Peptides against a protein of PDB entry 5X9X. Designs and how they scored, part 10

Target 1, 41 residues: chain A of PDB entry 5X9X
Amino acid sequence: SSVSELEQRLRDVKNTNSRFRKALMEKENELQALIRKLGPE

## One batch from the design tools (peptide; made by RFdiffusion4, then SolubleMPNN)

Design b1_p11_3_s2 (from b1_p11_3, 4 letters changed)
Fold by OpenDDE base, seed 2:
Structure b1_p11_3_s2 (fold): chain B 41 residues (1-41), chain A 11 residues (1-11)
Amino acid sequence: as target 1 above (41 residues)
Amino acid sequence: DELDQLLEELR
């Protein structure tokens, strides 16, 4: 039904959003590690 | 209510 299709699409978007949030967190952690390597030490 | 049920289905 139209309702079930919309529910499934919303779940798919939610899952995609979660995956991208995790990827962004990992990239942020990598960037912070690189920034620390650029420190004055 | 009905809205709460629909929101639970989407969780």
Scores: peptide ipSAE 0.045, ipTM 0.596, DockQ to the pose 0.132
Fold by OpenDDE base, seed 3:
Structure b1_p11_3_s2 (fold): chain B 41 residues (1-41), chain A 11 residues (1-11)
Amino acid sequence: as target 1 above (41 residues)
Amino acid sequence: DELDQLLEELR
């Protein structure tokens, strides 16, 4: 039904959002490691 | 301080 299809699309969007949040966290950790290497020492 | 030493070598 149209309702079940919309519910599935919502689940897919939430899943995609979760995946991007995880990817951003990993890239942030990588960036912070590089920033530490560029420290004042 | 390591960076400071390298910068001094370039001066």
Scores: peptide ipSAE 0.011, ipTM 0.285, DockQ to the pose 0.008
Fold by OpenDDE base, seed 4:
Structure b1_p11_3_s2 (fold): chain B 41 residues (1-41), chain A 11 residues (1-11)
Amino acid sequence: as target 1 above (41 residues)
Amino acid sequence: DELDQLLEELR
């Protein structure tokens, strides 16, 4: 049904948002690792 | 109501 399709689309958006949140966290972690490598040590 | 039920399905 149209309602079921809209629910599925919203679930897809939620999943996409979750994936981007994970990607941002991973990129931030990698950035911090690189920053530490650029330190005085 | 029906809207609350639909919103719960989306959680």
Scores: peptide ipSAE 0.048, ipTM 0.601, DockQ to the pose 0.126
Fold by OpenDDE base, seed 5:
Structure b1_p11_3_s2 (fold): chain B 41 residues (1-41), chain A 11 residues (1-11)
Amino acid sequence: as target 1 above (41 residues)
Amino acid sequence: DELDQLLEELR
């Protein structure tokens, strides 16, 4: 149904957003690790 | 009501 399709699309968007948020967190962690390697510490 | 239930399903 149209409602079921919209619900599925919303779930797909939420899943995509979750994946992007996870990727951003991982990239931030990678960046911080590199900063610590390059830093004076 | 039905609308509230649909909104909850979208959450």
Scores: peptide ipSAE 0.046, ipTM 0.584, DockQ to the pose 0.126

Design b1_p11_3_s3 (from b1_p11_3, 3 letters changed)
Fold by OpenDDE base, seed 5:
Structure b1_p11_3_s3 (fold): chain B 41 residues (1-41), chain A 11 residues (1-11)
Amino acid sequence: as target 1 above (41 residues)
Amino acid sequence: EELDKLLEELK
């Protein structure tokens, strides 16, 4: 049904959003590590 | 500061 399809789309968007948030957090941690290595200290 | 120490140790 149209309702079931919309519910499925909402679940897919939430799952995709969660995956991208995890990827961004990992990249932020990697960036911070590089910043520390390149710092003047 | 730590990098400067490491670089000095390589001399």
Scores: peptide ipSAE 0.024, ipTM 0.326, DockQ to the pose 0.009; fails the geometry check
Fold by OpenDDE base, seed 1:
Structure b1_p11_3_s3 (fold): chain B 41 residues (1-41), chain A 11 residues (1-11)
Amino acid sequence: as target 1 above (41 residues)
Amino acid sequence: EELDKLLEELK
């Protein structure tokens, strides 16, 4: 149904958002580690 | 401190 499709799309968006948030956190950690190797904060 | 600000902007 249209309701079921909207619910599924909402779940998909939330899952995508969560995955991107995790990826950003990982990249932040990677960047921070690289900066620590290069020099002062 | 500046690095912390830059990292915050990336979120």
Scores: peptide ipSAE 0.027, ipTM 0.460, DockQ to the pose 0.027
Fold by OpenDDE base, seed 4:
Structure b1_p11_3_s3 (fold): chain B 41 residues (1-41), chain A 11 residues (1-11)
Amino acid sequence: as target 1 above (41 residues)
Amino acid sequence: EELDKLLEELK
């Protein structure tokens, strides 16, 4: 049904959002580590 | 498939 399809699309978007948020957090951690290595200290 | 490729690119 239209409702079930919209619910599925919402679940898919939420799952995608969660996965990308995790990936961004991991990349931020990597960047922070690199910044510490490249910093003046 | 496309999402998997995008996530792999971000790794």
Scores: peptide ipSAE 0.028, ipTM 0.511, DockQ to the pose 0.035
Fold by OpenDDE base, seed 3:
Structure b1_p11_3_s3 (fold): chain B 41 residues (1-41), chain A 11 residues (1-11)
Amino acid sequence: as target 1 above (41 residues)
Amino acid sequence: EELDKLLEELK
């Protein structure tokens, strides 16, 4: 692979990581709301 | 507040 291909792979991994972090944050907020209905933090 | 800490660790 060329250097440019490695750079592209790195960008793809970073984009995937960012997407998963966003999804995780949304699920954390949902989970927190549900737990608050059950009781104290 | 403890819950908030745990959630922050997951990010």
Scores: peptide ipSAE 0.028, ipTM 0.465, DockQ to the pose 0.030

Design b1_p11_3_s4 (from b1_p11_3, 4 letters changed)
Fold by OpenDDE base, seed 2:
Structure b1_p11_3_s4 (fold): chain B 41 residues (1-41), chain A 11 residues (1-11)
Amino acid sequence: as target 1 above (41 residues)
Amino acid sequence: SELDELLEKLK
């Protein structure tokens, strides 16, 4: 149904958002580690 | 700090 399709699309968007947030967290951690090597923030 | 603000924007 249209409702079930919208529910599935919402789940897909949430999963995609979660994956992007994880990727950003990993990049943030990498950048933070590199910046610590460069000196004061 | 400026760095803290930039890192916060990544979240």
Scores: peptide ipSAE 0.025, ipTM 0.420, DockQ to the pose 0.028
Fold by OpenDDE base, seed 1:
Structure b1_p11_3_s4 (fold): chain B 41 residues (1-41), chain A 11 residues (1-11)
Amino acid sequence: as target 1 above (41 residues)
Amino acid sequence: SELDELLEKLK
C-alpha cells in the first residue's frame, strides 16, 4: 500500500542517515589520527 | 583553531 511504501521509505532514509553518520565518525577518527602523525593542530 | 573548525564541520 501507499502507507507501507512511505513507511519503507522512511526506514530506508533513517538507515541511510545512520550509515552516513557512522562513516563520518570513522572519517573524523581517521583524520584525527593523520593530524596526530603530522603534529601541529 | 582551523583544524578544530574543520573537525566540527565533519560532525
Scores: peptide ipSAE 0.025, ipTM 0.422, DockQ to the pose 0.026
Fold by OpenDDE base, seed 4:
Structure b1_p11_3_s4 (fold): chain B 41 residues (1-41), chain A 11 residues (1-11)
Amino acid sequence: as target 1 above (41 residues)
Amino acid sequence: SELDELLEKLK
C-alpha cells in the first residue's frame, strides 16, 4: 500500500542518514589523526 | 581555530 511504501521509504532514508553520519564521524576522526601529525592549524 | 570550526561542521 501507499502507507507501507512511505513507511519503508522513511526507514530507508533514516538508515541511509545513519550510515552517512557514521561515515562522517569516521572521516572526522581520520582527519583529526592527520591534523595531530601535522600540528595545530 | 578555523580548522576546528570546519571539523565541527562535519558532526
Scores: peptide ipSAE 0.024, ipTM 0.422, DockQ to the pose 0.027
Fold by OpenDDE base, seed 3:
Structure b1_p11_3_s4 (fold): chain B 41 residues (1-41), chain A 11 residues (1-11)
Amino acid sequence: as target 1 above (41 residues)
Amino acid sequence: SELDELLEKLK
C-alpha cells in the first residue's frame, strides 16, 4: 500500500543516513591521521 | 586550532 511504501522509504532513508555518517567518520579519521603525518595540527 | 576548523568543515 501507499502507506507501507512510505514507511519503507523512511526506513531506507534512515539506513542510508546511518551509512553516510559512518563513512564520513571514517574519512574524518583518515584525514586526521594524514594531517598528523604532515606536521603540526 | 587549524585542524579543528578543517574537521568542522568536513562535518
Scores: peptide ipSAE 0.023, ipTM 0.416, DockQ to the pose 0.026

Design b1_p11_4_s1 (from b1_p11_4, 4 letters changed)
Fold by OpenDDE base, seed 5:
Structure b1_p11_4_s1 (fold): chain B 41 residues (1-41), chain A 11 residues (1-11)
Amino acid sequence: as target 1 above (41 residues)
Amino acid sequence: EELDKLLEELR
């Protein structure tokens, strides 16, 4: 049904959003580690 | 600080 298809699309968007948020957090952590290593210390 | 030590070792 149209309702069940919209529910599935919402689940897909939530899953995709969660995956990208996790990837961004991991890349930010990696960037911060590199910044610390390249710092003046 | 650590980088300064490494650079000094290479001098």
Scores: peptide ipSAE 0.022, ipTM 0.319, DockQ to the pose 0.008; fails the geometry check
Fold by OpenDDE base, seed 3:
Structure b1_p11_4_s1 (fold): chain B 41 residues (1-41), chain A 11 residues (1-11)
Amino acid sequence: as target 1 above (41 residues)
Amino acid sequence: EELDKLLEELR
């Protein structure tokens, strides 16, 4: 149904958001490590 | 510490 399709789309968006958030966190950690080599906090 | 704040703003 239209309602079930919208619910599925919402779940898909949330899953996509979660995946991007995870990738961002990993890149933040990577960048932090690199910056530490360049200089202080 | 300032770097940590900047990273937090990206979340």
Scores: peptide ipSAE 0.040, ipTM 0.474, DockQ to the pose 0.029; fails the geometry check
Fold by OpenDDE base, seed 2:
Structure b1_p11_4_s1 (fold): chain B 41 residues (1-41), chain A 11 residues (1-11)
Amino acid sequence: as target 1 above (41 residues)
Amino acid sequence: EELDKLLEELR
């Protein structure tokens, strides 16, 4: 049904959003670590 | 500590 399709789309968007948020956090931490290797705090 | 503040400014 149209309702079930919208529910599926919402689940997919939430899953994608969660994955991107996690990836962004990990990349930010990686960049911070690299910057710290270059110099003092 | 100062680096963390600078990173926050770049957000």
Scores: peptide ipSAE 0.029, ipTM 0.430, DockQ to the pose 0.022
Fold by OpenDDE base, seed 1:
Structure b1_p11_4_s1 (fold): chain B 41 residues (1-41), chain A 11 residues (1-11)
Amino acid sequence: as target 1 above (41 residues)
Amino acid sequence: EELDKLLEELR
C-alpha cells in the first residue's frame, strides 16, 4: 500500500541517516587526531 | 616543542 511504501521509505531514510552520522563522527575523530598531531609541540 | 626545533633549523 501507499502507507506501507512510505513507512519503508522512512525506515530507509533513517537507516541512511544513521550510517552517515556514524561516518561523519568517524571522520571528525580522524580530523581531530590530525589536528592534535599538528599542535604546537 | 619538536616542531619549534624543526622550524628553528630552517632559519
Scores: peptide ipSAE 0.019, ipTM 0.298, DockQ to the pose 0.008; fails the geometry check

Design b1_p11_4_s2 (from b1_p11_4, 4 letters changed)
Fold by OpenDDE base, seed 4:
Structure b1_p11_4_s2 (fold): chain B 41 residues (1-41), chain A 11 residues (1-11)
Amino acid sequence: as target 1 above (41 residues)
Amino acid sequence: DELDELLEKLR
């Protein structure tokens, strides 16, 4: 049904959003590590 | 209710 399809699409968007949030966190951690390497030390 | 479930996901 149309509602069932919308529910599935919404689940997919939620899962995609969660994956991107994780990717952003990992990239932030990577960036932080690189910034530390660029420090005065 | 399917609509209620969708609304909850959008919250």
Scores: peptide ipSAE 0.059, ipTM 0.615, DockQ to the pose 0.181
Fold by OpenDDE base, seed 2:
Structure b1_p11_4_s2 (fold): chain B 41 residues (1-41), chain A 11 residues (1-11)
Amino acid sequence: as target 1 above (41 residues)
Amino acid sequence: DELDELLEKLR
C-alpha cells in the first residue's frame, strides 16, 4: 500500500542518515588528527 | 495518528 511504501522509505532514509552520520564523525576525527600533525611541534 | 508515527521513525 501507499502507507506501507512510505513507511519503508522512511526506514531506509533513517538507516542511510545513520550510516552517513557515523562516516562523517570518523572522517572528522581523521581530519583533526591530521590537523594536529601540522602543528608547530 | 499515522503521520506522527511516521515522523517518529525519522528521529
Scores: peptide ipSAE 0.061, ipTM 0.624, DockQ to the pose 0.188
Fold by OpenDDE base, seed 5:
Structure b1_p11_4_s2 (fold): chain B 41 residues (1-41), chain A 11 residues (1-11)
Amino acid sequence: as target 1 above (41 residues)
Amino acid sequence: DELDELLEKLR
């Protein structure tokens, strides 16, 4: 049904959003590691 | 791309 399709799309969007958030966190960690390598420490 | 996939899910 239209309702079930919208609910599925919403779930898929939320799942995608969560995955992007995780990916951004991982990229931030990677960037921080690289910055530390370039730093004086 | 990934953004296109996201936009498609919202459509």
Scores: peptide ipSAE 0.047, ipTM 0.590, DockQ to the pose 0.092
Fold by OpenDDE base, seed 3:
Structure b1_p11_4_s2 (fold): chain B 41 residues (1-41), chain A 11 residues (1-11)
Amino acid sequence: as target 1 above (41 residues)
Amino acid sequence: DELDELLEKLR
């Protein structure tokens, strides 16, 4: 149904958003490690 | 610090 299709699209967007958030957290941790090596600014 | 602010934007 149209409703079920919209629900599926919403789930897909949320899953994509979750994946990007995870990637950003991993990059944040990587950058933080580099910052510790360089010193605080 | 500027770097801390940038890190928070990634969260």
Scores: peptide ipSAE 0.037, ipTM 0.466, DockQ to the pose 0.028

Design b1_p11_4_s3 (from b1_p11_4, 4 letters changed)
Fold by OpenDDE base, seed 3:
Structure b1_p11_4_s3 (fold): chain B 41 residues (1-41), chain A 11 residues (1-11)
Amino acid sequence: as target 1 above (41 residues)
Amino acid sequence: DELDELLEKLK
């Protein structure tokens, strides 16, 4: 049904959002590590 | 500080 499809889409969006948030956090950690290597800028 | 603010926006 249309409702079940919307629920599925919402789950998919939430899963995608979670994956991207994790990826962004990993990139944040990488950037912070690089900044620490460079020193105060 | 500026970097931290930018990174916080990405969370």
Scores: peptide ipSAE 0.029, ipTM 0.426, DockQ to the pose 0.031
Fold by OpenDDE base, seed 2:
Structure b1_p11_4_s3 (fold): chain B 41 residues (1-41), chain A 11 residues (1-11)
Amino acid sequence: as target 1 above (41 residues)
Amino acid sequence: DELDELLEKLK
């Protein structure tokens, strides 16, 4: 049904969002480590 | 500091 399709799309968007958030966290950690090597903040 | 604020916005 249209409702079930929208529910599935919402789940897919949430899963994609979760994946991007995790990727951003990993890049944040990498960036922070590199910034530490540059010296004073 | 400013860096911490920017990193927080990425979360």
Scores: peptide ipSAE 0.028, ipTM 0.413, DockQ to the pose 0.030
Fold by OpenDDE base, seed 5:
Structure b1_p11_4_s3 (fold): chain B 41 residues (1-41), chain A 11 residues (1-11)
Amino acid sequence: as target 1 above (41 residues)
Amino acid sequence: DELDELLEKLK
């Protein structure tokens, strides 16, 4: 149904959001490691 | 500092 399709779309967006949040955390860690190699923050 | 604030926004 239209309602079930909208609910599925919302779940998909939330799952995508969660995946991007994890990716951002990993990129933060990578950035911090690079900054430490370069010298003082 | 500014860098720490930017990193915090990425969380």
Scores: peptide ipSAE 0.027, ipTM 0.419, DockQ to the pose 0.029
Fold by OpenDDE base, seed 1:
Structure b1_p11_4_s3 (fold): chain B 41 residues (1-41), chain A 11 residues (1-11)
Amino acid sequence: as target 1 above (41 residues)
Amino acid sequence: DELDELLEKLK
């Protein structure tokens, strides 16, 4: 149904958001590591 | 500092 589809879409968006947040955290860590290699923060 | 500001923007 339309309701069940919307509920599924919401779950999918939340899962996708969580995955992207993890990816951003990883990129943040990578960036920080590179900055440390370059010198003072 | 500047790095902290940049890191906060990534969150």
Scores: peptide ipSAE 0.028, ipTM 0.416, DockQ to the pose 0.028

Design b1_p11_4_s4 (from b1_p11_4, 4 letters changed)
Fold by OpenDDE base, seed 2:
Parts: structure tokens; sequence; C-alpha cells
Structure b1_p11_4_s4 (fold): chain B 41 residues (1-41), chain A 11 residues (1-11)
């Protein structure tokens, strides 16, 4: 049904969103590590 | 409601 299709699409969007959030967190951590290396110490 | 449940999936 149209409702079941929408529910499935929302599940897929949520999963994709979660995966991107994790990827962004990992990249942020990597950037912070690099920024620390660029510090004066 | 069903709409509320769908909106919850977007959080």
Amino acid sequence: as target 1 above (41 residues)
Amino acid sequence: SELDELLEKLR
C-alpha cells in the first residue's frame, strides 16, 4: 500500500541519515586530530 | 497517530 511504501522509504532515509551522521563524526574526529598536529606544540 | 509514528522516524 501507499502507507507501507512510505514507511519503508522513511526507514531507508533514517538508515541513510544515520550512516552519514557516523561518517561525519569520523571525519570530524580526523580533522580535530590533524588540527592538533598543526598546533604550536 | 500513524503520522506521528512516521514523523518519529525522521528524528
Scores: peptide ipSAE 0.053, ipTM 0.606, DockQ to the pose 0.189
Fold by OpenDDE base, seed 3:
Structure b1_p11_4_s4 (fold): chain B 41 residues (1-41), chain A 11 residues (1-11)
Amino acid sequence: as target 1 above (41 residues)
Amino acid sequence: SELDELLEKLR
């Protein structure tokens, strides 16, 4: 049904958002690691 | 409502 399809699409959007949030966190961690390597010592 | 539940999934 139309409602069932909308519910499925919104579940997919939620899952996509979760995956992208995780990817952004991992990229931030990578950047911070590189920044630390540029520091003194 | 059902619409409210759907909107909550976008959060």
Scores: peptide ipSAE 0.054, ipTM 0.612, DockQ to the pose 0.225
Fold by OpenDDE base, seed 1:
Structure b1_p11_4_s4 (fold): chain B 41 residues (1-41), chain A 11 residues (1-11)
Amino acid sequence: as target 1 above (41 residues)
Amino acid sequence: SELDELLEKLR
């Protein structure tokens, strides 16, 4: 049904959002690690 | 509501 399709599409969007959020978090962590390595210490 | 539940999936 139209409702079932919409629910499925929203589940797919949520899963995609979760994957991108994780990727962004990992990239931020990587950048922070590099910044720490480039610090004066 | 059902609409509210669907919209919450986008958060």
Scores: peptide ipSAE 0.054, ipTM 0.606, DockQ to the pose 0.227
Fold by OpenDDE base, seed 5:
Structure b1_p11_4_s4 (fold): chain B 41 residues (1-41), chain A 11 residues (1-11)
Amino acid sequence: as target 1 above (41 residues)
Amino acid sequence: SELDELLEKLR
């Protein structure tokens, strides 16, 4: 049905958004690790 | 309801 299709698409959008959020968090963590490695500490 | 669940997913 149209409702079930909308629910599916919304789940897909949520999953995609979650993947990007996770990727950004991992990249931020990687960046912070590099900053600590290259920084004065 | 289904609509409420859809709206919640948009948050």
Scores: peptide ipSAE 0.054, ipTM 0.616, DockQ to the pose 0.189

Design b1_p11_5_s1 (from b1_p11_5, 6 letters changed)
Fold by OpenDDE base, seed 3:
Structure b1_p11_5_s1 (fold): chain B 41 residues (1-41), chain A 11 residues (1-11)
Amino acid sequence: as target 1 above (41 residues)
Amino acid sequence: SELDELLKKLQ
């Protein structure tokens, strides 16, 4: 039904948001590692 | 309601 399709799409959006949040955290960690490599050491 | 449950999932 149209309602069940909306429920499924909302679940998919939530899952996508979770995946993007994880990806952004990983990219932040990568940036921090690169910044540390550029440090005075 | 079913709509209320959908709204909860957006938060």
Scores: peptide ipSAE 0.043, ipTM 0.594, DockQ to the pose 0.219
Fold by OpenDDE base, seed 2:
Order: C-alpha cells, then sequence, then structure tokens
Structure b1_p11_5_s1 (fold): chain B 41 residues (1-41), chain A 11 residues (1-11)
C-alpha cells in the first residue's frame, strides 16, 4: 500500500542518515587527530 | 496514528 511504501522509504532515509552521520563522525575524529598533531607540542 | 508513528521515525 501507499502507507507501507512510505514507511519503507522512511526507514531507508533513516538508515542513510545514520550511515552519513557515522561517516562524518569518523572524519571529524580523523581531522581532530591531525589537528592535534599540527599543534605546537 | 500511523502518521504519528511515521513522525517518530524521523526523529
Amino acid sequence: as target 1 above (41 residues)
Amino acid sequence: SELDELLKKLQ
């Protein structure tokens, strides 16, 4: 049904958002590690 | 309602 299709699409969007959030967090952590290495210490 | 459940999934 149209409702079932919307529910599935919403689940897919949520999963995609979760994957992007994880990727961004990992990249942020990597960048912060590099920033710390570039510090004066 | 079904709409309320869909809205919960967006949060």
Scores: peptide ipSAE 0.045, ipTM 0.599, DockQ to the pose 0.225
Fold by OpenDDE base, seed 5:
Structure b1_p11_5_s1 (fold): chain B 41 residues (1-41), chain A 11 residues (1-11)
Amino acid sequence: as target 1 above (41 residues)
Amino acid sequence: SELDELLKKLQ
């Protein structure tokens, strides 16, 4: 049904969003590590 | 409502 299709699409969007949030967190951690390496330490 | 429940699944 139309409602079932919407529910499926919303689940897919949520899953995609979760994956991108994880990727962004990993990239932020990588950037922070690089920033520390560029410092005087 | 049904729409509210759908939106809830995105959070």
Scores: peptide ipSAE 0.044, ipTM 0.595, DockQ to the pose 0.230
Fold by OpenDDE base, seed 4:
Structure b1_p11_5_s1 (fold): chain B 41 residues (1-41), chain A 11 residues (1-11)
Amino acid sequence: as target 1 above (41 residues)
Amino acid sequence: SELDELLKKLQ
C-alpha cells in the first residue's frame, strides 16, 4: 500500500541519516586527533 | 495510529 511504501522509505531515510551522522562524528574525531598530533607539544 | 507511528520515526 501507499502507507507501507511511505513507512519503508522513512525507515530507509532514517537509517541513511543515522549512518552519515555516525560517519561525520568519526571523521570529526579523526580530524581532532590529527590536529592534536600536529600541536606544539 | 499508523500516522502517529510514522511521525515518531521522524524524531
Scores: peptide ipSAE 0.044, ipTM 0.596, DockQ to the pose 0.174

Design b1_p11_5_s2 (from b1_p11_5, 6 letters changed)
Fold by OpenDDE base, seed 3:
Structure b1_p11_5_s2 (fold): chain B 41 residues (1-41), chain A 11 residues (1-11)
Amino acid sequence: as target 1 above (41 residues)
Amino acid sequence: DELDKLLEKLR
């Protein structure tokens, strides 16, 4: 149904958002490690 | 400090 399709699209968007947030967290940690090697805060 | 703030914006 139209409602079920919209619910599915919303779930897909949320899943995509979650994946990107996870990727950003991993890159943040990597970047922070590199920053520590370069110098202080 | 400033770098941590910038990293936080990525969350």
Scores: peptide ipSAE 0.035, ipTM 0.452, DockQ to the pose 0.029; fails the geometry check
Fold by OpenDDE base, seed 1:
Structure b1_p11_5_s2 (fold): chain B 41 residues (1-41), chain A 11 residues (1-11)
Amino acid sequence: as target 1 above (41 residues)
Amino acid sequence: DELDKLLEKLR
C-alpha cells in the first residue's frame, strides 16, 4: 500500500541517515586525530 | 567510503 511504501521509505531514510551520522562522527574523530598529530607537540 | 564518494560528487 501507499502507506506501507512510505513507511518503508522512512525506514530506509533513517537507516541511511544513521549510517552517515556514524560516518561523519568517524571522520570528525579522524580529523581531530590528524590535527593532534600535526600539532606542535 | 560511501560518504567519501558522495562528498567527492559535491566537489
Scores: peptide ipSAE 0.027, ipTM 0.475, DockQ to the pose 0.035
Fold by OpenDDE base, seed 5:
Structure b1_p11_5_s2 (fold): chain B 41 residues (1-41), chain A 11 residues (1-11)
Amino acid sequence: as target 1 above (41 residues)
Amino acid sequence: DELDKLLEKLR
């Protein structure tokens, strides 16, 4: 049904959002590691 | 790309 399709699309968008959040966190960690590598430490 | 995939889910 139209309702079930919209609910599925919403779930898919939320899942995609979660995946992007995870990817951003991983990229932040990668960036921090590179910054530390370039730092004086 | 990933943005296109996201937009497709909203369409």
Scores: peptide ipSAE 0.044, ipTM 0.574, DockQ to the pose 0.092
Fold by OpenDDE base, seed 2:
Structure b1_p11_5_s2 (fold): chain B 41 residues (1-41), chain A 11 residues (1-11)
Amino acid sequence: as target 1 above (41 residues)
Amino acid sequence: DELDKLLEKLR
């Protein structure tokens, strides 16, 4: 149904968003470590 | 500081 399809799409978007947020967190940590190597923050 | 502000925007 239209409702079930919208619910599925919402779940898919949330899952994708969660994956990207995790990737961004990992990159944030990596960048922070690299910046610290450069000196003053 | 500036770095903290930038990192906060990524969260």
Scores: peptide ipSAE 0.031, ipTM 0.436, DockQ to the pose 0.029

Design b1_p11_5_s3 (from b1_p11_5, 5 letters changed)
Fold by OpenDDE base, seed 2:
Parts: structure tokens; sequence; C-alpha cells
Structure b1_p11_5_s3 (fold): chain B 41 residues (1-41), chain A 11 residues (1-11)
């Protein structure tokens, strides 16, 4: 049904969103590590 | 409601 299709699409969007959030967190951590290396110490 | 449940999936 149209409702079941929408529910499935929302599940897929949520999963994709979660995966991107994790990827962004990992990249942020990597950037912070690099920024620390660029510090004066 | 069903709409509320769908909106919850977007959080």
Amino acid sequence: as target 1 above (41 residues)
Amino acid sequence: SELDELLEKLR
C-alpha cells in the first residue's frame, strides 16, 4: 500500500541519515586530530 | 497517530 511504501522509504532515509551522521563524526574526529598536529606544540 | 509514528522516524 501507499502507507507501507512510505514507511519503508522513511526507514531507508533514517538508515541513510544515520550512516552519514557516523561518517561525519569520523571525519570530524580526523580533522580535530590533524588540527592538533598543526598546533604550536 | 500513524503520522506521528512516521514523523518519529525522521528524528
Scores: peptide ipSAE 0.053, ipTM 0.606, DockQ to the pose 0.189
Fold by OpenDDE base, seed 3:
Structure b1_p11_5_s3 (fold): chain B 41 residues (1-41), chain A 11 residues (1-11)
Amino acid sequence: as target 1 above (41 residues)
Amino acid sequence: SELDELLEKLR
């Protein structure tokens, strides 16, 4: 049904958002690691 | 409502 399809699409959007949030966190961690390597010592 | 539940999934 139309409602069932909308519910499925919104579940997919939620899952996509979760995956992208995780990817952004991992990229931030990578950047911070590189920044630390540029520091003194 | 059902619409409210759907909107909550976008959060």
Scores: peptide ipSAE 0.054, ipTM 0.612, DockQ to the pose 0.224
Fold by OpenDDE base, seed 5:
Structure b1_p11_5_s3 (fold): chain B 41 residues (1-41), chain A 11 residues (1-11)
Amino acid sequence: as target 1 above (41 residues)
Amino acid sequence: SELDELLEKLR
């Protein structure tokens, strides 16, 4: 049905958004690790 | 309801 299709698409959008959020968090963590490695500490 | 669940997913 149209409702079930909308629910599916919304789940897909949520999953995609979650993947990007996770990727950004991992990249931020990687960046912070590099900053600590290259920084004065 | 289904609509409420859809709206919640948009948050």
Scores: peptide ipSAE 0.054, ipTM 0.616, DockQ to the pose 0.188
Fold by OpenDDE base, seed 1:
Structure b1_p11_5_s3 (fold): chain B 41 residues (1-41), chain A 11 residues (1-11)
Amino acid sequence: as target 1 above (41 residues)
Amino acid sequence: SELDELLEKLR
């Protein structure tokens, strides 16, 4: 049904959002690690 | 509501 399709599409969007959020978090962590390595210490 | 539940999936 139209409702079932919409629910499925929203589940797919949520899963995609979760994957991108994780990727962004990992990239931020990587950048922070590099910044720490480039610090004066 | 059902609409509210669907919209919450986008958060």
Scores: peptide ipSAE 0.054, ipTM 0.606, DockQ to the pose 0.226

